Peptides against a protein of PDB entry 9GMZ. Designs and how they scored, part 101

Target 1, 343 residues: chain A of PDB entry 9GMZ
Amino acid sequence: TGFPLELLTRPATERLAYFENYTVAHPRLKEVYEILMRTIAEPAGASFIFVYGASGVGKTTLRLRVEQKLTELALPKLESDRARVPVVGIEAIAPESRYFNWKEYYTRALITLEEPLIDHKFDYGVRGISRDNFGKINVESKVVAPALRRALENALIHRHPDVFFVDEAQHFGKVASGYKLQDQLDCLKSLANMTGILHCLLGTYELLTFRNLSGQLSRRSVDIHFRRYCADSPEDVQAFKSVLLTFQQHLPLAETPNLVDHWEYFYERTLGCIGTLKDWLKRVLSDALDREATTITLKDLQKRALSVAQCQKMFKEIQEGERQLSETEADVQNLRSALGLGA

## One batch from the design tools (peptide; made by RFdiffusion4, then SolubleMPNN)

Design b2_p14_6_s1 (from b2_p14_6, 7 letters changed)
Fold by OpenDDE base, seed 5:
Structure b2_p14_6_s1 (fold): chain B 343 residues (1-343), chain A 14 residues (1-14)
Amino acid sequence: as target 1 above (343 residues)
Amino acid sequence: MYVRSATMDRLWAE
């Protein structure tokens, strides 16, 4: 089944919005989703979940899908506990300075957790945190980071989400020194411990650096690798082609474009990352709609493709991340062998 | 409006 044919008579904005909101289910997304949902349901004393993978692999899509599902599952309980928030998700922002801005992080987390639609105003016990006339949280500039942290701790305890998501979490690691990175992780660990709320950090392979810095975090963390599709795997190639076929059917154009026949070109310019593929197709669709075109062509695709230089840079970053993970797997095998645990 | 694909609903119903 493709897109609703009625979209062909709708404005370009509505047609584009349909595609933007469309999510393709694919094997790697399903696998990671199942692992993540299971881990959230049964964290077994874990305080952290790390979800790492290539930029554009689809981590944000995963997060949003899990947030939606957790919200749906919580609906019956929310009727009895009106103070509860089932899930909270934020995106970590790249610091403009060499240092992660905790004040901004805590502020964004509080604003996201305390949306206007939440009945029952919680008193944070912090002067300078208020709700406006629309119920939005307002944080005065004079409020310091330690006070915001206490407010967030209290809010998380009171709202008791099943998980706290932080997307683009590699930005916590953008500190001038390795020592400061450890301090950032200890701060996050302390927040999770003080609140009893499970934290899920989603990010690039730079999150692997976090795993190596704290042997204590490793004991209380679950790692989930969101892999890209690899061209050297026939199964992965078939999955990638199936995703192209699905996107082909869900582009709201009068004539179905042939994407599958160009799968090698799509793979070359996405490196097997489905998020990168979707973003590329969104740009091309937008251009096609602006021209009132009936379909998209290879030339239209080429105009919006990532450059070879961009792909080469991204591929080097992916290879380094995949190498680090492969070494970790080998280290586990070596450790097992050294412990007399058979392979 | 999050348009759940019928394919997603099937994949998530399993």
Scores: peptide ipSAE 0.006, ipTM 0.416, DockQ to the pose 0.062; fails the geometry check
Fold by OpenDDE base, seed 2:
Structure b2_p14_6_s1 (fold): chain B 343 residues (1-343), chain A 14 residues (1-14)
Amino acid sequence: as target 1 above (343 residues)
Amino acid sequence: MYVRSATMDRLWAE
């Protein structure tokens, strides 16, 4: 199995686009996907799902795959319910100030929720929200955050998505004070409760700090840890090598590069994060295509590799996140022991 | 649009 050989005669842009759009299925992705899909189907009273893991582990790929699947599953229902949107996905933006911009958040959510192709146009009941000639939502600057919130609540209720995704959700936590962070959590909780729509927050391990601030959210949340591959696990190493093998077969080059033989170097510079690996290979592929190269060399890889300093920083962040999870498990165990409950 | 491998198709097959 490999890339379509016809790509070798295609423009560099098409060859690169093929690889960019190519997704490798790997054990961790599949596991998290199955858990997430099951939880969305049967939330069991949960209002939130937290998906956390290292930067570059593949959370965005997971989200997009789930969005695709939910859309496919909804197609028969969409014929009868033309008001329904099966899934909504947004990316949280890091605040430019010490304050989270809720107005911008609500605006983006509304814009994303309201697909122009939906025949059933919803009246938001808010002045200053309109549709252009293409059916795209336009929000006037005069519309205030509370009005946008009401509009979003009404839209979510009307469109009934199976889940509302927020990618890069750790950006909610990038506020100057703990009180403001709690207010943000309460705001999200209120939105989920008022709409009855399940929210899935995807983010780095910084999302754990956000999750832990609200004991009430913890009771109504499902946690999903998207782990990296670890070099100390033979199974994880084999999975990582298998991913490399798949990528080398799907690089649209005349000569298949030998990535697998360099697996330790790839691991060193990706920390077992498949998204980081893919992004690295995209950069290298782009360079190779620009040179009309027949293959990728180790020198090409080295040119686009993350620096040792970058990897060390990323690894410290991963270790801190993994430590926090380990401590949480230990804390639960200690609590159980203190309560006279067995391990 | 996602381009899938045979491995992906196997893993994502219901």
Scores: peptide ipSAE 0.006, ipTM 0.422, DockQ to the pose 0.062
Fold by OpenDDE base, seed 3:
Structure b2_p14_6_s1 (fold): chain B 343 residues (1-343), chain A 14 residues (1-14)
Amino acid sequence: as target 1 above (343 residues)
Amino acid sequence: MYVRSATMDRLWAE
């Protein structure tokens, strides 16, 4: 089934919002979702989950769907435990400065954890943290990062989320010259240990560098590779075409565009990353709606496509990440063989 | 046979 036909009579903003909120289920997303949900339910002593994959593969979509599901599953328990928050999800921000802004991170985490709809007021024990009349957290500028950390630790302990998500977690690795990335890992590890809350870090392949720096984190982490679709796999190509077919049916336009016939072009400019595809189609849809167009054309697609140079750069980054993982897998196999364990 | 994304969407909605 396609989009609701009633959308054709609705404002452009609603039509665009429909597409933005629409999620295509696809094999890689479902696979990673199931692994992640299982790992959250049964962490087996893990303190961290690392979800890594190409930029635009759909990690944010994965996070949002897991957050939704965890919330739904928690509803019966939330009736009895009004203090509980089932899940917390934030996006790590690239520092404008050469340094990761822990104050901002803790503030954003605290604001997200303490949604206004939570009737149970929590006293953070920190001066300069208050709630306004709408229940929104206000943090005074004088509050320092260590105080915000303590407030967040207390809030996490009190709210007991099943998982704490950090999207774009590769930004923890963007440390100024002379700072050790290890210190950032130790800080996160300390937060997880002090709160007992499972942390899930989602990021690009740059997250692997961060993950590999701590042999101690390695023992308490689960790794999930969110792979893109590969053109050398007939199954992956078929899945990618199926996603295109679904998107073309869910573009709220009077005439259904033929995206599937251009699948190679879509693959070339997305590298098999469904998030990149969705974002591209969103831009094109926005342009079409602004023009009150009945459909989208190849020309419309070309106007909003990533350049070949951008795609080449992204592809090199992906290949390097995939290579590193392949080498690691080979090393494991070699170790197993050397131990007399069958490959 | 296009593995119809509709099947995956159903599996996602469940």
Scores: peptide ipSAE 0.007, ipTM 0.428, DockQ to the pose 0.031
Fold by OpenDDE base, seed 4:
Structure b2_p14_6_s1 (fold): chain B 343 residues (1-343), chain A 14 residues (1-14)
Amino acid sequence: as target 1 above (343 residues)
Amino acid sequence: MYVRSATMDRLWAE
């Protein structure tokens, strides 16, 4: 079934919002979703989950779906435990400086944990952290990062989420030296250990650097690779075409565009990343709605496509990440073979 | 609020 036909009589804003809120269930997303949900339910002593994959593969969509499901599952328990937050998710911000802004991170995390609708107001025990009359957290500029950390630790303990999500977590790795990166990792470890809250870091293949630098994190972490669709796999090509078919059916336009016949062009400009595809289609849909167009044309697609140069750069970054993972798998196999364990 | 499409719930249930 396609989009609700009544949308064709609705304002452009509602039509666009429909598509923005629409998620295609595709095999890789479903697979990673199931693994992630299972890992959150049974972390088996893990303190961290790393979800890594190409930029635009759909990690944010995955996070939002998991957050929604965890919230839904927690609803019956939230009636009895009004202090509990079932899940918290934030996006790490790229630092303007060479150093990650921990103060901003802690502030954003606190704001997200302390939604205005939570009846149980928690005293953070930190001067300069208050709630306004609307229940919004205000952090005074004088509050230092160590104080904000303590406030976050206390809030996480009190709210006891099943998982703490950090999207774009590769930004923790933006440090000038390997030593500083280790300090960042130790800070995250300490936060997870002090709170007992499972942390899920979602990011690019740069997260692999975090896994490799800390043998202690590796023992307490679960790795999840969110793969793109590969053109050299017939199954992946079929899955990608199926996604295109689904999107074309859910574009709220009077005439269904033929996206599937142009699958190679879509693949070329998305590198098999469904998030990139969706964002592209959103831009094109927005343009079409602004023109009151009945359909999307190839010309409309071309106007909003990533350039070949952008795709080449992105592809090089993906290949490097995939190579690192392949080498790691080979190393594991070599180790197993050396130990006399079957492959 | 993430509006679940009824279609998505079916696709995730399958």
Scores: peptide ipSAE 0.008, ipTM 0.408, DockQ to the pose 0.037; fails the geometry check

Design b2_p14_6_s2 (from b2_p14_6, 6 letters changed)
Fold by OpenDDE base, seed 1:
Structure b2_p14_6_s2 (fold): chain B 343 residues (1-343), chain A 14 residues (1-14)
Amino acid sequence: as target 1 above (343 residues)
Amino acid sequence: MYVRSAAMERLWAE
């Protein structure tokens, strides 16, 4: 089973779009997807879900797939409840200063939550928030962050999504002082509590530092580790090779390239991160389509590979994150052992 | 509009 052969006669833009929209159902993605879906369905009093893993592991893909599934499951109810939004997902923006831009966060959340096609409009109770003639939310520059927060709280309560996704959530932690970081955590906690909406924060291992600052958040949070594939695990190596085989079959080229035979090189330059692998192959495919090439070569791959220096830097960041998690797991095991609970 | 791949359909069916 590969790409539709009809794509070979289609424009390069359609061929590239096919690959961009293609998702490999690899074991780690499946595992995290199942855990996340279950946790959203039965949060058991949790206010937060933390999904952490390496940059390029596929967290955004996970989010998008969960959003699609939640939307699909909600469709029958949405016909009767036209005010409801099944899921909302935003990306946190890196602060331009030592301060997180809450005004921008609230604005983006409101815009994302209030789709133009929603029939049931409500008053946000905030002067300077309106809908244009196309139903798009407009926020005037004079509207202050506390007013935007109240508008978002009201919108979340009214729309009642099953979950609020925040991608790149490590950006909440990129503030200059520990005191302000605690205040930001308290702000997020208050938003979740006031709205009753489950928040899912997806981010890099830097998110752990943010999470660990609040002992109160830890008590009301579920943690999900989205692991990369590790070369020291035969099972992980086999899974990674299977992903390469699947991508090989789904590159819309006249001649199927042999990616699997170069698995070590792919691993070296992706560190076992499937998102990084897909982005790499996408760049190479784009180049091949621009040249009207029949296949991709090792030389084509090398041209678009991350540098050794980039990989070394990324690997150090991954190792530090994995070490922190391993220590936390060891601490839990030690605690269990000390309590007389089996490992 | 996102078109679900056969791999994604398998991910959700299992």
Scores: peptide ipSAE 0.000, ipTM 0.389, DockQ to the pose 0.051
Fold by OpenDDE base, seed 4:
Structure b2_p14_6_s2 (fold): chain B 343 residues (1-343), chain A 14 residues (1-14)
Amino acid sequence: as target 1 above (343 residues)
Amino acid sequence: MYVRSAAMERLWAE
């Protein structure tokens, strides 16, 4: 089924919002979703889950859908445990400076975890952290990062989420000169250990640097690779075409555009990343709605496409990440063979 | 064509 036809009589803002909120359930998203949900339910002593993949592959969409599902599953239990938050998700911010801003991270985490509507309020034990009359958390500028960390630890223990999501987690890798990336990892490990809360870090292939630096993390982490669709795989091409077919049916336009016939062009400018595709189509839809157009043309697509130069840069970064993962798999196989273990 | 499960359809319809 396509979009609700009644949208054609609705304002452009509502039509755009429909498409923005629409998610295509594609095979890679489904696969990673199932793995992630299972891992959260049965972490088997893991403290971390790493979800890595290309920029624009759909990691944020994955996170949001898992958050929704975990919230839904927790609803019956939340009636009896009003202090509990089933899941918390934040986005790590790219630092303006050459180092990750821990103060900002802890502040954002606290604000997100401590929703105004939560019934059970508790004292953070830190001066300069308060709630306003609307229940919103306020953090005074004088509060230092170590104090905010303690407040977050206490909040996580008290609220006991099933998982703490951090999107764009590659930003933890931004360290000042003279600092080690290992120190950032040790901070995260300590937070997970002190709270007993499972952390899920979602990010680009830059997260592989975190995995490789700590043999101790590897023992307490689960890795999930969110792959893009590859043009050299017939199955992946068919999946990508199916996504295009679904999107064309859910664009709230009077005339259904033929996106599938242009699949190679879409692939060229998205590199098989569905998030990139979605964002492109949102821009094009917005333009079409502004012009009161009945459909989307190739010219409209070209106007909002990523440039060839942008795609080339993105593709090089993807290839490097995929190479690193392939080598790691080969290394594991070689190690197993050397140990006399079967494949 | 990729066919979504009924469970997935519910998850994505929200």
Scores: peptide ipSAE 0.005, ipTM 0.386, DockQ to the pose 0.036
Fold by OpenDDE base, seed 5:
Structure b2_p14_6_s2 (fold): chain B 343 residues (1-343), chain A 14 residues (1-14)
Amino acid sequence: as target 1 above (343 residues)
Amino acid sequence: MYVRSAAMERLWAE
């Protein structure tokens, strides 16, 4: 099954939008999705879920799919509970400064949580937080971070989402000189504890530093590794080729491009990261649509590929993350042996 | 970006 053929007669914008909205269900995404959905349904006293993996592996796609599914599942309950928000998802922003901006984080969280159309508007008890004529939250610049935190705590308690997603959560690790990363973790832990809301942090392998810093967080966290596809695994190579096959069938072009025959080149320039692959294909598709091309060629792909230097940098970051995880697995084995539990 | 479902928008607009 491919794209709807009717798209070939539609505007380029609609054709591009189709591909942008299309998600390939690939084995790693499905696996992580199932684990994440299960963990959200039955957190078993966990306050945090950590989803970590390479940049461009597809974490944002995972988040969006889970948010969609949780919303769909909550709809029947929302008919009776008009105050509830089923799920909230934000992206942590890289601060322009070297330091994470909690004020901005709380503001974005509040704005995202408090939908304009939601019924049962409540008072936050904080001066300078209001709704505009369209029901959007407005936060005055004078409102300080502690007040915004209290407002967010109250909002989370009142709206009671099943999970609070924070994408690009490695940005919490950006601390000022003299501040400790532990303080950031304690702040997040306090927010989760005060609200009783499960937090899911998605990010790069830098999130592993969060895991290692707090033995207390480890007791109340579930870790999910979103792995890339590895070229040294025949199964992973086959899965990657299958993704390429699916993408070539869902590119809304008159002639199906041959992507699969170039799988090694795609792997070289994506490192087995499907998000990176999709973004590459989106750029190439956009170019093809602009020139009214019937298909995509290898030359078209080469024009929009990441440089070798970019891939080398990304690969070093991936290798370091994968190494840290492999060491953790070895440490578990060593710990078990030391405890007399056997291998 | 919060993904508003069309279904949620309808539910809150009613």
Scores: peptide ipSAE 0.027, ipTM 0.504, DockQ to the pose 0.043
Fold by OpenDDE base, seed 2:
Structure b2_p14_6_s2 (fold): chain B 343 residues (1-343), chain A 14 residues (1-14)
Amino acid sequence: as target 1 above (343 residues)
Amino acid sequence: MYVRSAAMERLWAE
């Protein structure tokens, strides 16, 4: 079924909001969602989950869907345990300096854990952390990072979320030295160990550098590769065409555009990344609604497409990431030789 | 053991 036809009589803002909120349940998203949900339910001693994928593959959509589901599943228990928060999700901020701002990270995490609607308030045991009349957390500027960490540890233990999500986690790796990067990893590891809360880091392939720096993290982590669709796979091409078909049915326009017939052009300019595709269509839909157009045309698509140069840069980054995640037979042989198992 | 919930199926049936 397509979009609700009543939307055609609604304001452009409501029509755009419908499409923004619409999520296509494509095979790769479903697969990664199921793996992630299973891993959260049964971490098997893991303290970390790493979700790797190209920029625009749909990692944020994955996170939001998991957060929604974990919240839904927790509702019956929340009636009896009003202190519990089912899930915490934050986005890592790119550092403005060579140093990651842990104070900002802890503050954002605390604010996210302590939604105003939480009835059960507790004392963080840290001077300079308070709640306003609306229950919002206020952190005074004098509060230092170690104190904020203790407050976050206490909050995580008390609220006991099933998982702590960190989106754009490659930003932890943008620290100037390998030594500092190791310290960042040790800090995150310590937080997970002290609280007993599972952490899920979502990011680009740059997160692989972060993952490979700690052998101890390697033992306590689950890796999930959120792959793009590949044009050399008939199944992937069919899945991509099916996504285009679904999107064309859910664009709230008077005349259904033919996206599927242009699938190669869509693939060329998205590299098989569904998030990139959705963002492109959102821009085109916005332009069409502004003109009160009945449909979208190829010219409308071309106007809002990524340039060939942008696609070439993104593709190089994807190829390097995919190469790093491909276990080569040579890597296996090298590991076996190093272990004394012979070639 | 993680059991696939009917609610998970509904999230992807739309």
Scores: peptide ipSAE 0.006, ipTM 0.372, DockQ to the pose 0.030; fails the geometry check

